# Peptides against a protein of PDB entry 1BH9: the designs that were tried, part 116

Target 1, 89 residues: chain A of PDB entry 1BH9
Amino acid sequence: FSEEQLNRYEMYRRSAFPKAAIKRLIQSITGTSVSQNVVIAMSGISKVFVGEVVEEALDVCEKWGEMPPLQPKHMREAVRRLKSKGQIP

## One batch from the design tools (peptide; made by RFdiffusion4, then SolubleMPNN)

Design b2_p30_5_s1 (from b2_p30_5, 11 letters changed)
Fold by OpenDDE base, seed 5:
Structure b2_p30_5_s1 (fold): chain B 89 residues (1-89), chain A 30 residues (1-30)
Amino acid sequence: as target 1 above (89 residues)
Amino acid sequence: SEFDELLEKFFEEYFEALVEKALELAHKLF
């Protein structure tokens, strides 16, 4: 993708997910409070996951000879490929 | 470990939402 797109993507990668939101999600699963370290770890993992899906989806879009914006079909194929590669659960 | 189990449960419950979030963010980036 373009230099502009790459720069925006890298800026995203450097940012963190909101801790409060992740904490609430975890608490909905565990039914109890969680440590800050767990929230930080889960935030980071979630961020990496989302980023990898986007990156793979862009590759899918390009390989299919299509142009942005990304569509659900690109996301579905990206997830399939990442699972196949063992990069995501 | 407990963390690994939490991670798996987290993705099982919120996988679709995370993918939708990815799509949303992609639209902002590109």
Scores: peptide ipSAE 0.319, ipTM 0.826, DockQ to the pose 0.724
Fold by OpenDDE base, seed 2:
Structure b2_p30_5_s1 (fold): chain B 89 residues (1-89), chain A 30 residues (1-30)
Amino acid sequence: as target 1 above (89 residues)
Amino acid sequence: SEFDELLEKFFEEYFEALVEKALELAHKLF
């Protein structure tokens, strides 16, 4: 990460996932209304997940001797590695 | 736990969208 990239990444970390969409999804799963706290928690977890995938994908890209932009193949490999590490289900 | 089960179901349903979101984020950063 360059300093500028880090700043943008940190801005992302401070942002929130779309709560409405997540709430609807959770409600679809549970069949009931969910609390705002649950939505916040799920949003946070999702945000962390996205960040981890990006970091891993960038590592994959680098290890393969390639340069951004990231491609679907990097994402697929990143997910595979994260699952292997037990970092995602 | 109940929450763990919810998380599992959530990721099962939302996984691909989250990966796409990750790709979008990456393209914004790099």
Scores: peptide ipSAE 0.320, ipTM 0.825, DockQ to the pose 0.744
Fold by OpenDDE base, seed 3:
Structure b2_p30_5_s1 (fold): chain B 89 residues (1-89), chain A 30 residues (1-30)
Amino acid sequence: as target 1 above (89 residues)
Amino acid sequence: SEFDELLEKFFEEYFEALVEKALELAHKLF
């Protein structure tokens, strides 16, 4: 990350996933009502996951000697690396 | 636990969508 990128990344980290959308998503899976705490937890986990993929993709991009914007190839490699590290399924 | 099972099902079903979301977000932020 550049300093500017880090600042934008931190702004993202402080933002919130849309809780209503997450709640609907979870309830689509469970077929039943879900507590607010579960929604908060799942929202946080999803946000961290997305952030980790982006962070890893930026690292891939840099290591390949390339510049943003990120491309699908960076995302694919990021996912592969995160899986190999055991950070994602 | 039920929460662990929920997490497993969530990622099993929406993993690819979340990766797409990551790409979308990446284009927004960087």
Scores: peptide ipSAE 0.294, ipTM 0.815, DockQ to the pose 0.722
Fold by OpenDDE base, seed 1:
Structure b2_p30_5_s1 (fold): chain B 89 residues (1-89), chain A 30 residues (1-30)
Amino acid sequence: as target 1 above (89 residues)
Amino acid sequence: SEFDELLEKFFEEYFEALVEKALELAHKLF
């Protein structure tokens, strides 16, 4: 990460994940409405997950000697590595 | 717990969509 990238990444970490979308996703799974606190928790977890995938993908991109923008191949490898590390299911 | 079960179902159903979202956000941030 460059200093600028790190700053943007930190800003992302502090931002809210789209709650409305998460709520809809949860409701599609449960078949019922869910509490605001559950939506907040799931939004937070989803945000962390997305952030970890992005971070790992950037590492993959760098290790492969490539430059952004990230491509699907970087995301696929990132997911594989995160699963191998036990950081994601 | 109920939350853990919900979380598991959530990731099972939307894992690939979340990865796609990660790619979209990466393009915005980097």
Scores: peptide ipSAE 0.316, ipTM 0.825, DockQ to the pose 0.726

Design b2_p30_5_s2 (from b2_p30_5, 14 letters changed)
Fold by OpenDDE base, seed 1:
Structure b2_p30_5_s2 (fold): chain B 89 residues (1-89), chain A 30 residues (1-30)
Amino acid sequence: as target 1 above (89 residues)
Amino acid sequence: SEFDKLLEEFFEKYFEALLEKALEFAHKLF
């Protein structure tokens, strides 16, 4: 994990995953409105999940000798690795 | 744990869609 990658990831860790984006995502799936409490809970969960996936994907990208931007192949490999580590279901 | 149960339920419903948004989000940040 390079210093540049770590710095960008840490910036993400300090940022909030936009509630509006989470709300729109949930509503696009359910087709119905979602309560504020659900959005708050899902925002927190999503931030953690996305952060872990992105961190792993950046590691994958580096280990493959590639540079950002991240691509779907990095995300797929990240998920596979996180599942094998038992960090995500 | 209770958190683990919540995560499992969340992933069952939103996993694929969340990955798509994760990629979009990553492109904005990195």
Scores: peptide ipSAE 0.224, ipTM 0.767, DockQ to the pose 0.455
Fold by OpenDDE base, seed 5:
Structure b2_p30_5_s2 (fold): chain B 89 residues (1-89), chain A 30 residues (1-30)
Amino acid sequence: as target 1 above (89 residues)
Amino acid sequence: SEFDKLLEEFFEKYFEALLEKALEFAHKLF
């Protein structure tokens, strides 16, 4: 991806995944409160996962000859590729 | 490892939600 995209991505990679967002995400599914330890663990996992998916999705977008913003189809293809590579379960 | 087990369980339960969140953040960053 472009230099600007790389810079923004690297800034993201160095930032912590918002705990509040993770908490809301889990609670939106379970309908119940989540412990702090679970939020911490899931925050770390989500940070890595999201970063890897976005990176791969940008690569997919470029290889398809398309331009940002990323679309669901790029994300889906990214996940398929990452699974194939054994990068994610 | 315990991390691997946690990761697998997390993906099984929250994978789709994480994809939505990933797209949301992607739009913010790019």
Scores: peptide ipSAE 0.228, ipTM 0.766, DockQ to the pose 0.513
Fold by OpenDDE base, seed 3:
Structure b2_p30_5_s2 (fold): chain B 89 residues (1-89), chain A 30 residues (1-30)
Amino acid sequence: as target 1 above (89 residues)
Amino acid sequence: SEFDKLLEEFFEKYFEALLEKALEFAHKLF
């Protein structure tokens, strides 16, 4: 993607998902409270996951000769590719 | 480990939701 898009993407990558939201997600699974370290770890992992999907989707969009904004079809193809690469489940 | 189990359950349950969030963020960034 363009330099401007890369700059925005890098700023996004440096941010993290809200801890409160991640904590709620984890607790909905475990049924109990979890440590701050677990929340921090899961927040980071979630952020990386989303970033990887978006990055791959942008590559898909470009390779298809299309322009942003990204569409569901780009996201679906990105997931397929990342699974093929073994980067995501 | 407990952490490994948590990760597995997390992605098993919320994988699709995370993809939806990814699309939302993509629309904000690009």
Scores: peptide ipSAE 0.226, ipTM 0.759, DockQ to the pose 0.716
Fold by OpenDDE base, seed 2:
Structure b2_p30_5_s2 (fold): chain B 89 residues (1-89), chain A 30 residues (1-30)
Amino acid sequence: as target 1 above (89 residues)
Amino acid sequence: SEFDKLLEEFFEKYFEALLEKALEFAHKLF
């Protein structure tokens, strides 16, 4: 991707999911209030996961000779590849 | 650990939602 896209992606890699959303997700699982530390950890882990999938999907898109925007098929293939590489469960 | 269990359950439950979010982010960037 372009330099500008790379810069935006790098900024993304330094960001995190909104705490409120993550907190709600966790609370839906635990049924109880969740500490800030847990929310921070889960937000970071989720961000890393999403970032890896997006990066792989972009690679898939490029290798298939296609152009953005990414499509669900790229995401599905990305997940498949990441699993095969042992990068995600 | 308990945290590992939480992670596993979290991703098991929200895997697809996270992928949708990933796609959303991708569209914002590219």
Scores: peptide ipSAE 0.238, ipTM 0.765, DockQ to the pose 0.716

Design b2_p30_5_s3 (from b2_p30_5, 12 letters changed)
Fold by OpenDDE base, seed 3:
Structure b2_p30_5_s3 (fold): chain B 89 residues (1-89), chain A 30 residues (1-30)
Amino acid sequence: as target 1 above (89 residues)
Amino acid sequence: SEFDKLLEEFFEKYFEALVEEALEFSKKLF
């Protein structure tokens, strides 16, 4: 990451997923309402997950000697690596 | 716990969608 990219990344990471959307996603799984605290937690976790995948993909891109923007192949490898590290399910 | 189960089910169901969102976001970084 350049300083500018890092700044944008951090701004994105600090923002949460829309609570209403997360609530709908959760309720589609459970079939019942969930507490606001759960929605908040899931919103944060989802955002962190996205950030971790992007961060890993950027590392993959760099290690492969390639230039941004990220491509699906970088994302696939990032996911593989994160799973291997036990960082994501 | 119930929360652990929720997390597991959530990622099981939406993992691919979240990865797609990550890719979409990455396009805005450059």
Scores: peptide ipSAE 0.309, ipTM 0.797, DockQ to the pose 0.722
Fold by OpenDDE base, seed 4:
Structure b2_p30_5_s3 (fold): chain B 89 residues (1-89), chain A 30 residues (1-30)
Amino acid sequence: as target 1 above (89 residues)
Amino acid sequence: SEFDKLLEEFFEKYFEALVEEALEFSKKLF
């Protein structure tokens, strides 16, 4: 990472992952509402998991000689790389 | 556990959606 990329990533890490989106996704699976504690737990796990993708995507962006903001193509390549490394399913 | 099952199903089905959501979220910070 460049220092600029790292700073933005750290800013992301400090921010709260959208709970509403997580709740909606969970509800689409269960068909019912879930407790705030479950949403908080899932949000935390999701943030860590997606954080790995974002971190990899920033690396992809840099290696491709491009600059933020991230684009879907960076995310797709990041996922591919992380799967190849066995870091994500 | 039920949570483990939920977690597994969640990421199996909605990983791509989470990535998309994360992308949109990240745009606010970049």
Scores: peptide ipSAE 0.311, ipTM 0.793, DockQ to the pose 0.562
Fold by OpenDDE base, seed 5:
Structure b2_p30_5_s3 (fold): chain B 89 residues (1-89), chain A 30 residues (1-30)
Amino acid sequence: as target 1 above (89 residues)
Amino acid sequence: SEFDKLLEEFFEKYFEALVEEALEFSKKLF
């Protein structure tokens, strides 16, 4: 990354997910309402996850001899690798 | 644990949206 790219990447990685969307998603899974703390936690965890996936996906892209921007196939492979490493559930 | 199950299901359900967001951002990044 260039300095500018790194800065943009870090800002994206650390930005919070929309609370309303996270709440709706959790509720669709659990069938019940969830506390604000759970929403906050899931929002934070989700963004950390995205950051880790992006880093791994960039590595995948490079190892495959391809160039950015990232594609869904890079993201899928990144998730698979991270699961194998035990870094994500 | 129940939390672990929630995490797994959450990311499975949200993955497509996360990918779209990441793809959109990556276009700005590079």
Scores: peptide ipSAE 0.312, ipTM 0.800, DockQ to the pose 0.462
Fold by OpenDDE base, seed 1:
Structure b2_p30_5_s3 (fold): chain B 89 residues (1-89), chain A 30 residues (1-30)
Amino acid sequence: as target 1 above (89 residues)
Amino acid sequence: SEFDKLLEEFFEKYFEALVEEALEFSKKLF
């Protein structure tokens, strides 16, 4: 994890997850529009979750001696580890 | 706690989609 990558990650962690992305994500699942309040609430939660998954996946990638971009296998292992650590359900 | 309940409901509904979003977002970090 380079200093540049860490900086970009930290900038992300300090900012809200894009509301538009959350809205699109929810709509893709439900097929319906959602209120702004729901988007706001879920944006904060999603930011934390996505950040934790990405951070863990980057750690996996590094430990496996591989280079970005992240691949599905890194995401799967990251999720497994986070569940094992009790950081996500 | 209420927060724990909210998280459980949220992840049950959106977990897989959020992981996919995380992957897509990660591509912008490099």
Scores: peptide ipSAE 0.314, ipTM 0.803, DockQ to the pose 0.489

Design b2_p30_5_s4 (from b2_p30_5, 12 letters changed)
Fold by OpenDDE base, seed 1:
Structure b2_p30_5_s4 (fold): chain B 89 residues (1-89), chain A 30 residues (1-30)
Amino acid sequence: as target 1 above (89 residues)
Amino acid sequence: SEFDELLERFFEKYFEALLEEALELAHKLF
């Protein structure tokens, strides 16, 4: 990360994942309404997951000597590495 | 737990969609 990239990433970390979207996704699985607490929890987990993938992908991009924008190959490698580290299933 | 089961089902169903969102987010942020 550059200093500017880190700042933007931290701004993301402080932001909320769209709760309405998460609620709709959960409801599509359960077939019924879910509590606000469940939506909040799932929103937080999803945000962390997405953020960690992006962070790892940027690291991959840098290690490969490439520059943003991120490409699917960076995302694929990021997921592989995170799984290897046991950080995601 | 019920939450763990929900979480598992959620990621099983939407893992790829979440990766797409991650890529889109990266393009917006960086």
Scores: peptide ipSAE 0.249, ipTM 0.783, DockQ to the pose 0.707
Fold by OpenDDE base, seed 3:
Structure b2_p30_5_s4 (fold): chain B 89 residues (1-89), chain A 30 residues (1-30)
Amino acid sequence: as target 1 above (89 residues)
Amino acid sequence: SEFDELLERFFEKYFEALLEEALELAHKLF
């Protein structure tokens, strides 16, 4: 992706993933509270996961000759590629 | 370790939800 996009991505990468958002995500699924340790661990995992998916999706978008914003089709293809590379389950 | 296995199971369980979150974030960043 472009230098501008890379800069934004790097700023995101260096920032902490919002723990509150992760906690809400988990609790919206389970309907119950989760431990702080789980939230901390899942925050780290989610940060890496989201970063990899977005990075791959931007690559997909570029390779398809399309321009941002990213669309669901880019995300779906990104996931497929990352799975094939063994980077995500 | 058992801890690593637990984290893996959690990640797999919330995978789809995380994808939705990723898409929303992507729209904000790019």
Scores: peptide ipSAE 0.219, ipTM 0.763, DockQ to the pose 0.526
Fold by OpenDDE base, seed 2:
Structure b2_p30_5_s4 (fold): chain B 89 residues (1-89), chain A 30 residues (1-30)
Amino acid sequence: as target 1 above (89 residues)
Amino acid sequence: SEFDELLERFFEKYFEALLEEALELAHKLF
């Protein structure tokens, strides 16, 4: 992708997943409030996961000779590929 | 561990939601 896209992607990679959303998700599982440390950890892991999927999906899109925006089919294929590579369970 | 269990349950429940979020983020970036 372009330099501008790369810069935005790198900025994302240096950022965290929205903490408020993650906190709500965790709370829906535990049924109670969770510590900031747990939210921070889960946010980081989620960000890495999302980043890997997006990166793989962009590769899929390119390899298929298609142009952005990404579509659900690219995301699904990305997940399949990441699983086959053992990068995600 | 307890944290591993939390992670497993989290991703099991919200895997698709995270993919949707990933798609949304991708659209913001690209």
Scores: peptide ipSAE 0.250, ipTM 0.779, DockQ to the pose 0.706
Fold by OpenDDE base, seed 4:
Structure b2_p30_5_s4 (fold): chain B 89 residues (1-89), chain A 30 residues (1-30)
Amino acid sequence: as target 1 above (89 residues)
Amino acid sequence: SEFDELLERFFEKYFEALLEEALELAHKLF
């Protein structure tokens, strides 16, 4: 992380993952509504997961000598790295 | 726990879609 990136990441860490976005995502996939409890649970998991992926992706971006914003290629590489390190399934 | 495992499996089902949503969110934050 650059200092600026770290600051922005800390901002993310303090933010709640948008429940509306999770709800829309699930509904888009299933074609039906989901319970509030599912949305809450998925929001929590998603935040942790996304936070770790984004953190890694920013590192990837930096290591590749590139500048934000993040691109899909950074996200894909981040996931690969996290899996290889056993930090995500 | 069993609950965590169930959530993980559920999460895995939406993995790629969540990554797309995550990227969109990241662009708002970074």
Scores: peptide ipSAE 0.234, ipTM 0.774, DockQ to the pose 0.441

Design b2_p30_6_s1 (from b2_p30_6, 14 letters changed)
Fold by OpenDDE base, seed 1:
Structure b2_p30_6_s1 (fold): chain B 89 residues (1-89), chain A 30 residues (1-30)
Amino acid sequence: as target 1 above (89 residues)
Amino acid sequence: SLSVKEKLEKFLEELKKKYNLTDEQVKKLL
């Protein structure tokens, strides 16, 4: 990894969805209470998913010959590409 | 309901398989 890549990875590693917010979100969908383990699992999977989207968006940005920060157009194209690859249903 | 909760748990297991994640790995991400 370059220093820049390592720095981005560290920022990603430090970031997380607030557990309370995730719990409330899941409960709003299911209409019932969920266990802490379910919240942890969903939070982790969600973080991985967001990480994949951001990684693809950075690739899009680079391939288009543009520089960060990421823009909405990069995010939209990233999602489109991931859907095309079957990474997102 | 118990049915919805069970379906959610099954869905989470499928997602874990899709992303090749263990419970330990998920916990380390938080």
Scores: peptide ipSAE 0.034, ipTM 0.573, DockQ to the pose 0.054
Fold by OpenDDE base, seed 3:
Structure b2_p30_6_s1 (fold): chain B 89 residues (1-89), chain A 30 residues (1-30)
Amino acid sequence: as target 1 above (89 residues)
Amino acid sequence: SLSVKEKLEKFLEELKKKYNLTDEQVKKLL
């Protein structure tokens, strides 16, 4: 990892989705209550997913010759690229 | 990553079975 990558990783490592918010979101979609294990699993998967999207967006930003912070256009392009690569559905 | 994708797919399938979710509901979750 480069110094910048390590710095981003530290920020990523320290970040977390609020458990209660994730639980409410899942319950809103499923229409019923979910276990703590489901919330933990989904939180972890979501964190990894967001991390991959953000990293791809940073790559897009750099390749376009632009500077942070990330903009919606970078995120949209990142998602498109990841879909094309089959990394996300 | 492919590994994360596979884990997610398995998790979603389990979730679908457990809560009798439709494919449309799963798509909204993604």
Scores: peptide ipSAE 0.021, ipTM 0.484, DockQ to the pose 0.618
Fold by OpenDDE base, seed 4:
Structure b2_p30_6_s1 (fold): chain B 89 residues (1-89), chain A 30 residues (1-30)
Amino acid sequence: as target 1 above (89 residues)
Amino acid sequence: SLSVKEKLEKFLEELKKKYNLTDEQVKKLL
């Protein structure tokens, strides 16, 4: 990995969704209380998912001959491509 | 409702499989 990649990974690694917010979100969907383990699992999976989307968006940005920072158009295209690949619904 | 909760749990299991994650691995990501 390049220094840029390592730095990005470190920032990613340190980031996280607040447990309370995730819990509230899940409960708003289910209408019932959820366990801490569910919150932890969803938080982790969501983080991985976001990581994949960002990675795809960076690839889009590069392939379009553009430079960071990422823009909404890169994120939208990333989602489109991931859907095309069947990685997301 | 229980039905929604069950669906969510099932969904979580599917996601864990998709990303090849164990509960311990998920915890380490936080």
Scores: peptide ipSAE 0.036, ipTM 0.576, DockQ to the pose 0.055
Fold by OpenDDE base, seed 2:
Parts: sequence; structure tokens; C-alpha cells
Structure b2_p30_6_s1 (fold): chain B 89 residues (1-89), chain A 30 residues (1-30)
Amino acid sequence: as target 1 above (89 residues)
Amino acid sequence: SLSVKEKLEKFLEELKKKYNLTDEQVKKLL
């Protein structure tokens, strides 16, 4: 890892979605209660997904010759590129 | 509903496969 990648990885590793919020979100979709294991799994997968989008957005920002912080336009372009590459459905 | 719950479980399994994640790895990410 470069220093920048290492710093991002550390911030990413330390970040987490609130379990209660994830649980409520899932329940709003399913219409019923879900197990703690489902919440944990969804939280982890969501974190991985967000991480991929953020990394792509940072790449977009750099390639556009712009500086942080990330803006909505970087996130939108990141999603577009990931879809184009088949990494996001 | 049970149908939605089953779909969600299948979705989670597919995502775990896509990102090559085990249950233990997911726990460590949190």
C-alpha cells in the first residue's frame, strides 16, 4: 500500500454502520424482524460496497485533476464506472 | 414476509460470494 492507501484503509477499518440503523433499515424492507447475524452480515457487506465506491471515487477525483474532499459528482461517476465494469449490477 | 426474508438471505449469500467473505471475515470488518 501507498501511504495514502494505508491511511484510507485504517479509516475504513475503523468505520462502522450503526447496528440499530441497519436493523431498522432491513426491517423496513422485509416487514419483519431479522436476526443479529443478518444485521452483522449486511453491515459488513455494505461496508465493503461503500469502500469500493469510495476508492473508485477517489480515483475519479485524481484523474479529473481535482482535490479532496469528495463531491457528489465523484460518487456518481464512481458508480457509473463500476457499473460499466460490471462490478455493480 | 418469509419470501422477502428468503430473498434477503440469498442476496447476502451472493454478496458474500462476490466479495469472497466468510462470516468470520464479516465480523472482523465491524
Scores: peptide ipSAE 0.029, ipTM 0.550, DockQ to the pose 0.055

Design b2_p30_6_s2 (from b2_p30_6, 11 letters changed)
Fold by OpenDDE base, seed 2:
Formats: sequence, C-alpha cells, structure tokens
Structure b2_p30_6_s2 (fold): chain B 89 residues (1-89), chain A 30 residues (1-30)
Amino acid sequence: as target 1 above (89 residues)
Amino acid sequence: MLTVKEMLEKFLEELKKKYNLTDEQVEALK
C-alpha cells in the first residue's frame, strides 16, 4: 500500500452507513421489518461495494490526469469499467 | 473482519429464517 492508499483504507475502515438508513431502505424493498443481523450484513456488503467503486473511480481519475475530489463522471466511468470486467452486475 | 461472502451468507441465513426458504431457494440467491 502507498501512503495515500493506507490513508484511504483507514478512513474507509472507520466509515459506515447509518444503520437506521440501511434498515429503512431494506424495509422499503421487502415491505417488512428486518433483524439487526440483516442490517449489519447488508451494511457490510454495501460498504465493500461502495469501496470497490470508489477505488476504481480514483483509478479513473488518475488515468484521466485529473485530481480529486471525485466527480460524477469518475463514478459513472468506474461503474462502467467494473461491469465490463464482470466484477459487478 | 468478515468477507463479503461471509456477510452474504449471514444475510441469507437470516432471510431463510424470515421467509422460511428452502436450501435450494437460498442457493439460488447466491
């Protein structure tokens, strides 16, 4: 890991989606209440997914010769690339 | 720290209990 990667990883590791928001989102889809374990699992999966997209977006930004902060165009391109690689559906 | 796979498995187990899913149905969600 580079110093920049370590710093991002540290911030990433400390970050989390609000449980209440995740719970409401899941319940809006399922139409029923969900357990804390489901919320925790989905929060973790979502965090990993977002992390992968952000790292790809940072790579896109760098390859385009641009500097942070990330812009919507970087995020869109990241998702497109990850889909092309079959890393996300 | 749990891997994505482990977290997904945990979620699926909870889903299985909640909706009384069969093992086949759970596997289909993986």
Scores: peptide ipSAE 0.026, ipTM 0.453, DockQ to the pose 0.208
Fold by OpenDDE base, seed 3:
Structure b2_p30_6_s2 (fold): chain B 89 residues (1-89), chain A 30 residues (1-30)
Amino acid sequence: as target 1 above (89 residues)
Amino acid sequence: MLTVKEMLEKFLEELKKKYNLTDEQVEALK
């Protein structure tokens, strides 16, 4: 990692989805209560997923010769590329 | 710290117990 990448990674590591919010979201989808282990698992998976999208968007931003912060257009292009690669359904 | 794989495995175990899924059904979800 470059120093900038390391800094971003540290910020990423410190970020987290609120446990209560994740629990409510899952329960709204499943229609039933979920265990703590399910919430932990889904929180981690979601964080990894978002991280992958953000990194792709940063790559898009750089390749377009633009500077942060990320804009919606970068995120849209990132999602498109990830779908094309089969990394997103 | 759990790996993504370990987290998924724990999730599937919880689903298996909750919905009384067979091993075949769990594999179909992978």
Scores: peptide ipSAE 0.025, ipTM 0.440, DockQ to the pose 0.154
Fold by OpenDDE base, seed 1:
Structure b2_p30_6_s2 (fold): chain B 89 residues (1-89), chain A 30 residues (1-30)
Amino acid sequence: as target 1 above (89 residues)
Amino acid sequence: MLTVKEMLEKFLEELKKKYNLTDEQVEALK
């Protein structure tokens, strides 16, 4: 890891979706209550997903010769690439 | 190592069974 990559990883590692928000979101979709373990699992999966998208977007930004902050065009291209690679649905 | 897709699919399948979710509800979670 470069220092910049390490820094991004540390920020990612410390970040998390609020449990209450995730719980409310899931329940709004399912119409039923969900256990704490389900919330934890979904939070983790969501974090991994967002992390991959952001990492890909940063790669896109760099490859296009541009600098942060990320713009919508970087995010859209990242999602497109990840779908093409079969890394996300 | 599982991809995000594989992890999500496995989790959603387990969630579907546990909470008796419909296919539509599962799709909404994707």
Scores: peptide ipSAE 0.024, ipTM 0.470, DockQ to the pose 0.913
Fold by OpenDDE base, seed 5:
Structure b2_p30_6_s2 (fold): chain B 89 residues (1-89), chain A 30 residues (1-30)
Amino acid sequence: as target 1 above (89 residues)
Amino acid sequence: MLTVKEMLEKFLEELKKKYNLTDEQVEALK
């Protein structure tokens, strides 16, 4: 890994979704209260998902011959590609 | 025909595989 890649991974590793926000979001979908363990699990899954999208977006950026930082167009294309691959429903 | 519960269980197993979840995490999502 390059130094830049390592720095990105370090920042990613330290980042997290606020528990309260995740809890509210889940509850808005389910219509019921959820346990702390559910919030923890969903927070983790969400983080991994975001990581996958970002990884694909970086690949798109590179394939288009462009340089970071990522732009909305890279994120949109990443989602389209992941859907095409069946990685996202 | 799968019940809603069976469909959920299958989905959770797929999530477990995709995101490398522990059994405890899977159980927490039920």
Scores: peptide ipSAE 0.021, ipTM 0.453, DockQ to the pose 0.067

